# Peptides against a protein of PDB entry 3ESW: the designs that were tried, part 19

Target 1, 322 residues: chain A of PDB entry 3ESW
Amino acid sequence: NNIDFDSIAKMLLIKYKDFILSKFKKAAPVENIRFQNLVHTNQFAQGVLGQSQHLCTVYDNPSWHSIVLETLDLDLIYKNVDKEFAKDGHAEGENIYTDYLVKELLRYFKQDFFKWCNKPDCNHCGQNTSENMTPLGSQGPNGEESKFNCGTVEIYKCNRCGNITRFPRYNDPIKLLETRKGRCGEWCNLFTLILKSFGLDVRYVWNREDHVWCEYFSNFLNRWVHVDSCEQSFDQPYIYSINWNKKMSYCIAFGKDGVVDVSKRYILQNELPRDQIKEEDLKFLCQFITKRLRYSLNDDEIYQLACRDEQEQIELIRGKTQ

## One batch from the design tools (peptide; made by RFdiffusion4, then SolubleMPNN)

Design b1_p9_8_s1 (from b1_p9_8, 6 letters changed)
Fold by OpenDDE base, seed 1:
Structure b1_p9_8_s1 (fold): chain B 322 residues (1-322), chain A 9 residues (1-9)
Amino acid sequence: as target 1 above (322 residues)
Amino acid sequence: LVELALKLL
């Protein structure tokens, strides 16, 4: 009997696809009960769920993408991308062009577009007056600031003219296209929207120890790539643990297609206690939210994303980010 | 098994 190895391979691939797809079917009643109990009893789980409800969906807005593309100097951006691509580009194929685009967007955003704001300039004295600003504390937004998803306003007094300057912490990324200033939160928020506006696969990474950054899925590298707009950093996941000697416990990535614990990519040393949730419960939570985000996708989309997830899990286990 | 399946795709 000639064993048709090709037929067996096809049957194994079909059964494997069906097995993978079975993991993304609608949650059983017992899984729903486990999820509800976990979110009700664990504050960290509730926080991850709350962040996923915003961060996984807010950037998928076509109207915002249009406003971003109309606001950026696309001629300058593409001119610089084309110039860098022309040095290397013919040997590595078309997919590397997107890596050059993300690198230029990092440059453009940090150098030409957005400003770091420790303290605001005085509204009366003008530019480069932040040195004269004394913090008075924080308050709630006024009626105008409240239109732009502002939860907190930092209040500063000018030591030179005595006038009060307000620094509203806007969460509306479209308002950030106007204000063009902030800290890591405003930087990451707007930069995530910018990358999404170019049609890229992007995740927002939250670190529990007060930092935030992006990941971009490189089709050239066939993996998730670290992207920090504050640092103008591309593919340097080690900068926090090694260069900053930062202590960290959790890094959670939020994207349209899933929520993933990416702590192993960034926490290379100085790991803080992971005591906020049981590891099995965090794994369950991320998988459960990811299933919900994928419920409207077809079987081929689910399968492709599941293959990508398995590749990422292998990468995270092997430490092959280099 | 996943690595073997990914090498066969």
Scores: peptide ipSAE 0.000, ipTM 0.437, DockQ to the pose 0.213
Fold by OpenDDE base, seed 5:
Structure b1_p9_8_s1 (fold): chain B 322 residues (1-322), chain A 9 residues (1-9)
Amino acid sequence: as target 1 above (322 residues)
Amino acid sequence: LVELALKLL
């Protein structure tokens, strides 16, 4: 009896595909009730849901992608990418080119394009006057600032000229292409849009302890890669826990195709209590939102994404990048 | 089995 192992393998793959696809069918009534109860009773779950409604979809805007590509120095970017890619003799194939692109975008964004703003320069005294700025507090946006999704405006007084300078905390990433300054929120917001504008698979990572960064799906590395525009960091998930000795409780990744608890990638030591939600409820919440985001996808797209999810879960359990 | 299936894709 020549056991046709190839036919058995094909049959097992078909059955596995069908099993995976069955998990992404419309949520059962009991799952909907559990979800509604969880987001009604748990503030952390409400926060994750609210963030998912924005962060999972806002960056998938073709008009914004065009404006980004028209605003960036693409000639400089691609010249630098091509120069770095040419050094490795193309031996690793075309998929590595996107890793070089993301590394150059990190360089370009931090060095050439965007500025860190602890305090604004004085609007009257001009450049390099931030040292003379005293914070007076924060207020709501004015009528002009409100057009650019501004939730708060930091107010500063110049110690030299006495004039007031406003620093609006804009959440409109197109306005950030004009202002070209901010803190981790503005950096991550605009940089997420920039990466999306190149057609890349990108997630926005929210850390509960007041930091934010990106993840990029590298087709070369076949995994999610840590990307921090503030740090010009590529594939260094350890920088927060190890280098900064930062204490953290939750890191949640938000992308067009899913919401994932990525805490295990970044929280390597000094873990804070995970007391905001039960672990089973957080897992359920992320899976439920992910399932909703995929309802319009075809069976092949669902299957490919589910394979990526399982690979990522194995990585996160092992605590090792494969 | 899952690792083997993921390597055959």
Scores: peptide ipSAE 0.000, ipTM 0.443, DockQ to the pose 0.201
Fold by OpenDDE base, seed 4:
Parts: structure tokens; sequence; C-alpha cells
Structure b1_p9_8_s1 (fold): chain B 322 residues (1-322), chain A 9 residues (1-9)
């Protein structure tokens, strides 16, 4: 009896696909009850849900992508990408080109496009006057600032002229294309949209300890890559734990296709207590939200994403053993 | 399942 190993392999692959797909079927009533109870009883879970409702979908806006591409110096960007790509002896059409593009977008964004704002310049005294600014506190947005999803406005007084300068903390990334300044929140928000505008797979990473960054899915590296626009950093997940000695408890990645606890990638030392939620409940929450985000996808898309998720989970486990 | 696969390698 010649065992048709090819037919057995095909049957095993079908059964494996069916098994994977079974996990992404409509949530059972018990899972819905568990989810509702979790988000009603746990503030951290409610926060993760609230962030997912915004961050997972807001950047998938074709009108915003067009505005971004019209605003950026694409000729400069591609000229620099092509120059560095050719210098390293790569052939046109290699998957590595997107890694060069992301590296140039990091350079362009930090060096040419966007500015870090510890304190605003004085609106009356002009440029390079931030040193003369004293914080007076924060207030709610005015009627104009409210049009651009502004949550808070920082108020500063100029020590030279006595005038008040407002620094609205805009959450509208299109307004950030105009203002071209902010802190980690504004940087990550606009840079996430920029990367999405190039058709890239991008996640927004929230750290509980007041930092935010991106991840890009490199088709060349076949993994999620750390991307911090503030640091002009590509594939340096260690910078927070090692270089900054930052203490951290949670890093959660938010993308169109899922929500993932990526803490294992970034928290290499100085781990803070993970006391905000049970680990089992966080895992359940992320999986449940991810499952909801995939409800409109076909079986092949769901299967491909599930394979990517499994690969990432293997990476995140192995990375703690190195 | 991933923890089990890593224990079998």
Amino acid sequence: as target 1 above (322 residues)
Amino acid sequence: LVELALKLL
C-alpha cells in the first residue's frame, strides 16, 4: 500500500486550516459575556477597547492618504531611497526597498518635516523663542481647536513680551500636517498615517508608561519591525529598556487586523508590575478584539493573518530566551 | 500550543 504522502499532507493542511478558521468563527455567547464583563469591570481592558476602536481603523482613510501624499516631498523621498538602495547594490523590485523607504521616511520626518515641541515658540516674538516660554497649565479647546479633535491645550506665557501662546494637543493627523510639531503622541499619530499612506502594514504601539511608537511589517524581514519616528529608529526595540533604562509594564500594538500584547519585544529589563489585568484576561481581550476586526475577511485572509500571528508569538517567546 | 511546540524542539 503506497501511502500517498501528498494526499495525507493536503488533508492535514485542510484540517489545520479548518482548525485555525474555527478559532475565528463568530464568538460564542459565553465569550461575549466574558468580554462584556471584562470591559465593564476592568479599567485597563476598557482603555484597550477604547483605543482599539480608534487606532485600529482611523488610519485606513483613503482621503487622508491622498492629502498626506500631496503634502510630502515625494520627489526628495524617492530620490533619497533610490540613492541609498542603489548604493547597497540592490536590484529594482526587491522586497527590501520598502525597508529603505521606511528608513528614509524616518529621516525625512525627523530632519525635514516635523519638529519636537517641548515648549511652543511665542506667537508674538516669532521663531526660536521657546526658551522664553513659561507653562501656565492646560485648558479645554476653544471652538476652532475643537474642530481638529483637540483634547487639551497647553498654555504658555512669554517671559519677554507677556503674551499667551496656546499649544493645542491635536489628535487630527491632517491638522498635524499643517502644524508640523508635537511630542511623541503627535509624532506617532502622523507618522502612522504617513506609513499607511504608502500602503504599508502598520501598527500603533501604546506603552502604558507615557510613550508611543509604530511597528511596520517588513515583507523582506517577514516580521514586525520597531519604528520610532521621534528617535529616527528602525528595528531597535531595545532602546527603551536598555538605552533609556525605561521601566515599563505594558506595550500594546493596535492595527487594522489585530490587537497584540508586544510587551515581550520591548520590556527586556526593569519590568514594572503587570497588575492592571490578569494575563489570561489580557490575552483573551486582545484575541477577542482581533477576532472582531477580522469578521469581514475571507477564510484565506484569516488563515494568512493567523499564520503571521503564530510566527509573531514564536518570535516574542524566543526573544525572551536570547 | 506555541509553548508546547517550543518544549518539543
Scores: peptide ipSAE 0.000, ipTM 0.409, DockQ to the pose 0.103
Fold by OpenDDE base, seed 3:
Structure b1_p9_8_s1 (fold): chain B 322 residues (1-322), chain A 9 residues (1-9)
Amino acid sequence: as target 1 above (322 residues)
Amino acid sequence: LVELALKLL
């Protein structure tokens, strides 16, 4: 009896695909009740849901992508990418080119395009006057600032001329292309849009302990890669826990195709208590939101994304064996 | 089983 192992393998692969697809079918009534109860009773779950409703979709705007590409020095960017790619002896058409592009976008954004703003310059005294600025507090936006999704305006007084300077905290990333300044929130917001404008698979990572960054899906590395525009950092998930000695509890990644707890990638030491939600409820919440984001996808797209999710979960469980 | 299935793809 020659066991046709090839026929058995094909049959097992079909049954496995069907089993995976069955997990992404419309949520049962009991799952909807569990979800509604969780977001109504747990503030952290409500916060994750609220962030997912914005961060998972806001960057998928073709009109914004066009404005970004028209605003950046694409000739400089591609010239630098091509130079570093050629220097390392890579052949044309290698998937690694996109990793060079993301590294150059990190360089260009930090060095040539965007500015860190601890304090604004004085609007009256001009450039390099931030040292003369005293914070007076924060207030609501005026009528002009309100046009650009501004929730808060920081107010500063110049010690030299006595004039008031406003620093609006804009959430409109198109306004950030004009202002070209901010802190981690403005940096990550605009840089996420920039990466999306190049057609890349990008997630926004929120850390509960007041930091934010990106992840990019590298086709060359076949995994999610840490990307921090503030730090000009590529594939350095350890920088927060190890280099900064930062204490952290939660890191949640928000993308068009899913919401994922990525805490295990970034929290390598100095873990804070994870007391905001039960681990089983957080896992359920992320899976439930991810399932909803995929409701319009076809069976092949769902299957490919589910295979990618399982690979990521294996990576997060194994840790990087250093 | 998932690792075996991913090695067979």
Scores: peptide ipSAE 0.000, ipTM 0.445, DockQ to the pose 0.218

Design b1_p9_8_s2 (from b1_p9_8, 6 letters changed)
Fold by OpenDDE base, seed 4:
Structure b1_p9_8_s2 (fold): chain B 322 residues (1-322), chain A 9 residues (1-9)
Amino acid sequence: as target 1 above (322 residues)
Amino acid sequence: DIELALKLL
C-alpha cells in the first residue's frame, strides 16, 4: 500500500486550516458574556476596548490617504529612497524597498515635516519664542478647536508680550498636516496615517506609561518592526527599556486586523506590576477584539492572519530568552 | 530631546 504522503499532507493541512478557522467563528454565548462582564468590571479592559474602537479602524480612510499623499513631498521622499536603495546595491522590486521607504518617511517626518512641541511659540511674537512661554494649565476646546477632535487645550502665557497662546491637542490627523507640531500622541497619530497612506500594514502601539509608537509589518523581515517617528527609530524596540531606562507595564498594539499585547517586545527590564487586569483576561480580551475585527474576512484571509499571529507569538516568546 | 521631555513628565 503506497501511502500517498501528499494526500495525507493535504488532508492534514485542510484539517489544520479548519481547526484554525474554528477559533475565529462567531463568539459563543459564554464568550460574549465573559467579554461583557470584563469590560463592565475592569477599567483597563474598558480602556483597551475604547482604544480599539478608534485606533483599529480610523486610519483605514481612503480620503485621508489621498490628502496625506497630496501633502507630502513625494518627489523628495522617493528620490531619497531610490538613492539609499541604489547605494546598497538592491534591485528594483525587492521587498526590502518598503523598509527603505519607512526609514525615509521617518527621516522626512522628523527632519523636514513635523516639529516637537514642548511649548508652543507665542502667536504674537512669532517663531522661536517657546522659551518665553509659561504654562497656565489646560482648558476644554473652543468651538473651532472642537471641530478637529480636540480633547484638551494647553494654555501658555508669553513672558515677553503677556499674550495667551493656545496649544490644542488635536486628535484629527488631517488637522495635524496643517499644524505640523505636537508630542508623541500627535507624532504617532499622523505618522500612523502616513504609513497607512502608503498601503502599509501598521499598528498603533499604546504604552500605559505615557508613550506611543508604531509597528510596521515588514514583508522583507516577515515580522512586525518597531517604528518610532519621534526617535526616527526603525527596529529598535529596546530604546525604551534600555536606552531610556523606562519602567513599563503594558504595551498594546492596535491594528485593523487585531489587538495584541506586545509588552514582551518592549519591556526588557524595569517591568512595572501588571496589576490592571489578569493576564488570562487580557489575552481573552485581545483575542476577542481580534476575532470581531476579522468577522468580515474570508477563510483564506483569516487563515493567513492566524499564521502571522502564531509567528508573532513565537517571536514574543523567544525574545524574552535572548 | 525626548529623553529630556520624559524626565520632565
Scores: peptide ipSAE 0.013, ipTM 0.577, DockQ to the pose 0.012
Fold by OpenDDE base, seed 1:
Structure b1_p9_8_s2 (fold): chain B 322 residues (1-322), chain A 9 residues (1-9)
Amino acid sequence: as target 1 above (322 residues)
Amino acid sequence: DIELALKLL
């Protein structure tokens, strides 16, 4: 009996696909109960759920993508991308072009477009007056500021003219296209939207220890790539643990297709206690939210994403981001 | 890698 190895391989692939797809079926009643109990009893789980409800979907807005593309200097961006791409030749194929695009967007955003704001300039004295600004504290938004998802306004007094300057912490990324200033939150928020506006696969990474950045899925590298707009950094996940000597406990990535604990990519040393949730419960939570985000996808989309998830998990276990 | 997929099953 000639064992038809090709038929066996095809049958194994079908059974494997069916097995993978079975993991993404609608949650059983017991899993729903476990999820509800977890988010009700664990504050960290509730926080991850709350962030996922916003960060996984807010950037998938075609109207916002159009406004972004109309606001950016696309001629300058593509001119610079084409110039860098032409240096390496065509040997690496077309997929590397998106890596050059993301690198140029990092450059453009930090150098030409957006500004770091530790303290605002005085509204009366004009530019480069932030050194004259004394913080008075924070307050709620006024009627105008509240239109742009502003929860907090930092208040500053000018030591030179005595006038008050308001620094609203806007969460509306379209308002950030106008204001063009902020800290890591505003930088990451708008930069995530910018990358999404180019049709890229992007995740927002939240670190519990007061930092935020992006990940981009490189089709050339066939993996998630660290992207920090504040640092103009591409594929340098080690900068926080090694260069900054930052202590960290959790890094959670939020994207349209899933929520993933990416702590192993970024926490290379100086790990803080992971005491906010049980590891099994965090794994369950991320998988449960990811299943919900994928409920409308077809079997082929689910399978492709599941294969990508498995590759990422292998990468995270092996420490092979380099 | 099918071998790695088979080890994760």
Scores: peptide ipSAE 0.000, ipTM 0.436, DockQ to the pose 0.301
Fold by OpenDDE base, seed 2:
Structure b1_p9_8_s2 (fold): chain B 322 residues (1-322), chain A 9 residues (1-9)
Amino acid sequence: as target 1 above (322 residues)
Amino acid sequence: DIELALKLL
C-alpha cells in the first residue's frame, strides 16, 4: 500500500486550517458571559476593552490617511528612503524597503516634523521661552479645544510677562498635524496614524507605567518590530527595561486585527507585580477582543493572522536571542 | 532622569 504522503499532507493541512478557524468561530454563550463578567468586575479588563474600542479602529480612516500624506514632505521622505535602500544593492529583497521607510519616518518625524514639549513656550513672549513657564495645574478644555478630542489642558504662567499659556493635550491626531508638539501620547498617536497612512501593519503599545510606542509588522523580518517615535528607535525593545531601567508590569499592543499582551518583549528585568488581573483572564480577554476584531474577515485572512499570532507567541516565549 | 519622568503621560 503506497501511502500517498502528498494526500495525507493535504488532508492534514485542511484539518489543521479547520482546527485553527474553529477557534475564531462566533464565541460560545459561556465565553460571552465570562467576557461580560470580566469587564464589569475587573477595572484593568475594562481599561483594556476601552482602549481596544478606540486604538484598534481609529487609525483606519482613509480621510485621515489622505490628510497625513498631503501634510508630510513625501519627496524628502522617499528621496531619503531610496538613497538608503540603494546602498544595500537590493540584496535583501524588496521587503526591506519598508523597513527603510519606517526608519526614515522615525527620522523625519523626530528631526523635521514634531517637537517634544516638556513645557510650552509663552504665547506672548514667543519661541524658546519654556524655561520661564511655571505649571499652575490642569483643567478641562474650552469650547475650541473640545473640538479636537481634548481631555485635559495643562496651564502655565510665564514668569516674565505673567500671561497664561494653555497646553491642550489633544487626542485628535489631525490636530496634532497642526500643533506638531507633545509628549509620548501625542507622539505615539500621530506617529501611529502616519505609519497607518503608508498602508503598514501597525499596533499601538500601551504600557501601564505611563509610556506608549508602536509596533510595525516587518515583512522583511517577518515579525512585529518595536518602533518608538520619541526615541527614533527601530527594533530596540530593550530600551525601557535595560537603558531606562524602567520598572513595568504590562505592555498591551492594540491593532486592527488584534490585542496582544507583548509584556514579554519589553519587560526584560525589573518586572512589577502583575496583580491587576489573573494571567488566564488577561489571555482570555485579549483573545476574545482579537476574535471580535476578526469577525468580518474571511477564512484565509483569519488563518494567515492566526499563523502570525502563533509565530509571535513562539517568539515571546523563546525570547529573542538576538 | 528628568527627561524620563517627562516622557510619562
Scores: peptide ipSAE 0.023, ipTM 0.697, DockQ to the pose 0.012
Fold by OpenDDE base, seed 3:
Structure b1_p9_8_s2 (fold): chain B 322 residues (1-322), chain A 9 residues (1-9)
Amino acid sequence: as target 1 above (322 residues)
Amino acid sequence: DIELALKLL
């Protein structure tokens, strides 16, 4: 009896695909009840849901992508990418080109395009006057600032001329293309949009301990890659725990196709208590939101994303310190 | 820089 191993393998692959797809079927009534109870009773779960409703979809705006691409010096960017790509002896058409593009976008954004703003310059005294600025606190936005999704305005007084300077904390990334300054919030917000404008798979990573960064899915590396615009950092997930000696509890990644607890990628030491939610409930929450984000996808898209999810979970468990 | 982590959100 020649066992047709090829027929058995094909049958097992079909059954495995069907099993994976079965996990992404519409949520059962019991799962909906569990989800509703969790977001109503747990503040951290409510926060994750609220962030997912914005961060998972806001950057998928073709009109914003066009405005970004029209604003950036694309000739300079591609010239630098091509130069570094050729220098390393890569052949045209290799998937690694996109990694060079992201590295150049990090360089361009930090060196040529955007500025860190601890304190604003004095609107009256002009450039390089931030040293003369004293914080007076925060206020609500005025009528003009409110047009650009501004929740808070920091107020500064110039010690030299006595005039008041406003630093609005804009959440509209298109306004940030004009202002070209901010802190890690503005940096990560605009840089996430920039990466999305190049057609890349990008996630926004929120850390509970007041930092934010991106992840990019590298087709060359076949994994999610850490990207921090503030640090000009590519594939250095250890910088927070090791280099900064930062204490952290939660890192949550928000993308169009899912929400993932990525804490294991970034929290390598100095872990703070994870006491905001039960681990089982956080896992359920992320899976439930991810399932909802995929409801409009076809079976092949769902299967491909599920394979990517399993690879990421294996990576996060293995704790491959690069 | 460690100063980056003080997001006054």
Scores: peptide ipSAE 0.024, ipTM 0.716, DockQ to the pose 0.013

Design b1_p9_8_s3 (from b1_p9_8, 7 letters changed)
Fold by OpenDDE base, seed 1:
Structure b1_p9_8_s3 (fold): chain B 322 residues (1-322), chain A 9 residues (1-9)
Amino acid sequence: as target 1 above (322 residues)
Amino acid sequence: DIELALQIL
């Protein structure tokens, strides 16, 4: 009996695909009960769920993508991308062009487009007057500020003219296209939308210890790539743990296709206690939310994403981003 | 910024 190895291989691939797809089926009643109990009893789990409900979907807005593309200097951006791409020649293929695009978007955003704001300039005295500003505290938004998803407004008094300047902490990324200033939150929020507007696969990464950044899926590198708009950083996941000597406990990535604990990519030393949730419960939570986000996808999309997830998990275990 | 994380929650 000639063993048809090709037929066996095909059958094994089908069974493997079916096995992978079975993991993404609608949650059993027992899994729903576990999920509900977890988010009801664990504050960290509730926070991850709340963030996922916003961050996984908010940036998938075609109207916002159009507004972004109309606002950016696309001629300058593509001119710079083409110039850098032409230096390496065509040896690396077309997929590397997107890495050059992301690098230019980082440059453009930090150097030409957006501003870091520790303190606002005085609205009366004009530009470069932030040194004259004294914080008075924070308050709720007024009727105009509340239109742009503003929860908090920082209040400053000018020491020179005595006038009050308001610094609203806007969560509406379209309003940030107008204001063009903020801290890590405003930077990451708008930059995530910018990357999404170019049709890229992007995740928002939340660090529990007061920082936020992006990840971009590079088709050239065939992996998730660290992207920090504040630092103009591409593929430098070590900067927080090594360069900053930052202590961290959790890094959670939020994207349209899933929620992933990416702590192993960024926490290379000085790990803080991971005491907010059991590791098994965090793994369950991220998988459960990811399943929900994928319920409308077809079997081929689910399978491709599952293969990507497995590759990422192998990368995170092996520490290959060093 | 804890304040931003609290605004998203």
Scores: peptide ipSAE 0.007, ipTM 0.449, DockQ to the pose 0.014
Fold by OpenDDE base, seed 3:
Structure b1_p9_8_s3 (fold): chain B 322 residues (1-322), chain A 9 residues (1-9)
Amino acid sequence: as target 1 above (322 residues)
Amino acid sequence: DIELALQIL
C-alpha cells in the first residue's frame, strides 16, 4: 500500500487553511457580550478601543498621501536611497530596497524636514529665541487652531520682549507638513502618514509610559521592524529598555489589519507592573478588534495575514533579541 | 530628560 503522502499533505493543508479561516468568522454573541463588558468595565480596554478607532484607519487616506508626496523632496530622497543601495552592491529589484527607503526617510525627516520643539521660538523676536521662552501653562485652541484638530495649546512668554507665543499641539498631520515641528506625538503622527504614503505596511506603536513610534513590515526581513523617527532608529527595539533604561508596562501596535500587544519586543528589562487589565482580557481585546478590522477581507487575505500573525507571535515568544 | 508630552489623543 503506497501511502500517497502528497495527497495527504494537500488534504492537511486544505483542512489547516479552513481551520485558520474559521477563527475569523463573525464573532459569536458570547464574544460580543464579553467585548462590550470589557470596554465598559476596564478603562485601559476602553482606551485601546478608542485609539484603534482612530489609528487603525486615519492614515489610509489617498488625498493625504498625495499631499505628502507633493511636499517631500522626492528627488533628494530617491537619489540618496539609490546611492546607498548601489554602494552596498545590491541588485535592482531586491526587496531590501524598501529598507533603504525607510532608512533614508528617517534621515530626511530628522535632518532636513522636521524639528524637535521643547519650546517654540518667540513669534516677535524670531528664530533661535526658544531659550528666552517661559512656559505659562496650556489653553484650549482658538478659532484658527481648532480647524486642525488641536486639543491643547501650550502658552509661552518671551523673557526679552514680554510677548506671548502659542504652541498648538496639532493632531492634523497635514497641518504638521506646514508647521514642521513638535514632540514625539507630532513626529510619530506625521512620520506614520509619510510611510503610509509610500504604500508601506505600517503600525503606530503606543507605549503607556509616554512614548510613541512606528513599525514597518519589511518584506526583505519578513517581519515587523521597529522605526522611531525621533531617534532616526531602524530595527533597534532595545533602545528604550536598554539604552534609555526606560521602565515600561505596555506597548500596543495599531495598524489597518490589526491591533497587537508588542510589549515583548520592546520591554526587555525594567518591566513595570501590568496591572491595568488581565493578560487574557488584553489578548481577547486585541484579537477581537483585529477580527473586526478584517471583516471585509477575502479568504486569501485573511489567511495571509493569519500566517503573518503566527510568525510574529512565534518571534515575540522566542525573545530573539537580534 | 525627554519630557514625554504625550498628545492625549
Scores: peptide ipSAE 0.016, ipTM 0.582, DockQ to the pose 0.013; fails the geometry check
Fold by OpenDDE base, seed 5:
Order: structure tokens, then sequence, then C-alpha cells
Structure b1_p9_8_s3 (fold): chain B 322 residues (1-322), chain A 9 residues (1-9)
């Protein structure tokens, strides 16, 4: 009896696909109850849910993508990408081009486009006057600032002219294309939109200890890649724990297709207590939200994403020392 | 940059 190993392999692959797809069926009533109880009783879980409702969907706006692409110097960007890509003789195929694109976008954004703002320049004295600015505190937005999803406005007084300068903390990324300044929040917000505008698979990473960055899914590397616009950093997840010696407890990635605890990628040393939620409950929460985000996807999309999830989980467990 | 990290707080 010639065992048709090819037929057996095909049948096993079909059964495996069906098994994977079965995990993404509508949540059982018991899972819904567990989810509702968790987000009602655990503040951290409620926070993760609230962030997912915004961050997983807000950047999937075609009109915003058009505005971004119209605002950026695409000729400069692609000229630089093509120049770097040409050095490697195209031996690694088209998939590496997106890695070069993301690296150039990091360069362009930090060097040419956006500015870090510790303190604003004085609106009256002009550029390079931030040194003369004294913080007076924060207040709510005015009627104009409120149009651009502003929750807080930092108030500064100029020591030279005595005038007040407002620094609204805008959450509207289209307004950030105009203002072109901010801190990590504004940087990551706009940069996430920029990457999405190029049709890339992007996640927003929230760290509980007041930092935020991106992840990009590299088709060349076949994994999620750390991307920090503030640092012009590509594939350097160690910078926070090692270079900054930052203590961290949680890093949560928010994307269109899922929510993932990526803490193991970034927390390499000096881990803070993970006491905000039980590990099993956090795992359940992320999986439940991810499942909900995928309810409208077809079986092939679900299967492909599930394969990516398993690969990422293996990576996070193995603790690939880059 | 460590100085940048301290400024995010």
Amino acid sequence: as target 1 above (322 residues)
Amino acid sequence: DIELALQIL
C-alpha cells in the first residue's frame, strides 16, 4: 500500500486550517460574560479596551491617507528609498523595499518634517525662543482647539515679552500635519498614520510607563519590527530596556487586526511588577478583542493572520536575542 | 536619547 503522503499532508493542512478557523468563530456566551466582567471590574482591562476602540480603527481612513500623501515630499522620499534599495543590487527581492521605505520615512519624519517640542516657541518673539518659556500649567481647549481632538493645552509665559503661548496637545493627526510638532504622543500618532497611508501593516504600541511607538510588519523579515519615530529607530526593541535602562511593566500593541501583549519584545531587563491584571486575563482580553476585530474577515484572511499570530507568539516565547 | 526619554514624562 503506497501511502500517498501528499494526500495525507493536504488533508492534515485542511484539518489544521479548519481547526484554526474554529477558534475565530463568534465568542461563546461564557466568553462574553468573562469579557464583560473583566472590563467592568479591572481598570487596566477597561483602559486596553478603550484604547483598542480608537487605535485599532482610527488610522484606517482613506481620506486621511490621501491628505498625508499630498502633504509629504513623496519625490524626495522615493528618491532616497530607490537610492538605498539600488545599493543592495535587488538580490533580496521586492519585499525588502518596504523596509527601506520605513527607514526613509523615519529619517524624513525626524529630520525634515516633524519637531520635538519640550516647550513651544513664543508666538510673539518667534523661532528659537523656547528657552524663554516658563510653564504656567495646563487647561482645557478653547473653541478652536476643541475642533482637533484636543484634551489638554499647556500654557507657557515668555520671560522676554510676557506674552502667553498655548501648546495644545492635539490628537487629530491631520492637525499634526499642520503643526508639525509634539512629544512622543504626537510623533507616534502622526507617524502611525503616515505608515498606514503607504498601505503598510502597522500597530501602535502603548507602554504603561509613558512611552509610545509603532510596529511594522515586514514582509521581508516575516515579523513585526519595532519602529520609533522619535528615535529614528528600526528593529531596535532593546533601546528602552538596555540603552535607556527604562523600567517597564506592559507594552500593548494595537492594530487593525488585533491587540497583542508585546511586553516580552521590549522588557528585557528591569521589569516592573505586572500587577494590574492577571496574566491569564490579559491574554484572554487581547485574544477576545482580536477575535472581535476579525469577525468580518474571510476564512483565508483569518487563517493568514492566525499563522502570523502563532509565529509572533513563538518569537515572543523564544526571546530571540537579536 | 535618554534626555528625550526624560522629556516624555
Scores: peptide ipSAE 0.009, ipTM 0.552, DockQ to the pose 0.012
Fold by OpenDDE base, seed 4:
Structure b1_p9_8_s3 (fold): chain B 322 residues (1-322), chain A 9 residues (1-9)
Amino acid sequence: as target 1 above (322 residues)
Amino acid sequence: DIELALQIL
């Protein structure tokens, strides 16, 4: 009896695919009850859910992508990408070109496009007057500021002229294309949209200890890559724990296809207590939200994403052993 | 600047 190993392998692959797909079927009533109870009883879970409802979908806006691409100096960007790509002796069409693009977008964004804002310049005294600004506190948005998803407005007084300058913390990334300034929140928000506008797979990473950054899925590296627009950083997940000596408890990645606890990638030392939620419940929450985000996908898409998820989980386990 | 980021975080 010649065992048709190819037939057996095909059958095993089918059964494995079916097994994977079974995990992404509609949530059982018990899972729905668990989810509802978790988000009603745990504030951290509620926060993760709330963030997922925005961050997982907001950047998938074709109209915004067009506005971004019309606003950026694409000629400069691609000229620089092509120049650096050619220096390294790469041929056109290699998957690595996208990594060069992301690196140039990081450069362009930090050096040419966007500005860090510790304090705003005085609206009356003009540019380079931020040193003269004293914080007075924060206020709610006015009627104009509220049009751009502004949650908070920081108020500053100029020590030179006495005038008040408002620094709205806009959450509308299209408004950020105009203002071209902010802190980590504005940087990450607009940069996430920029990367999405190039058709890239991007996640927004939220750290509980008041920082945010991106992850990009490199097809060349076949993994999620750390991307921090504030730092012009590509593939340096250690910068927070090692270089900054930052203490952290949670890093959660939000993307169109899922929500993932990526804490293991970034928290290498100085781990703070993870006391906001049970680990089992956080895992359940992320999986449950991820499952919901994939409900409209076909079986092949679900399977491919599940394979990517498994690879990432293996990476995140291995990374703690280095 | 990492030092500046650390002062604001």
Scores: peptide ipSAE 0.009, ipTM 0.579, DockQ to the pose 0.012

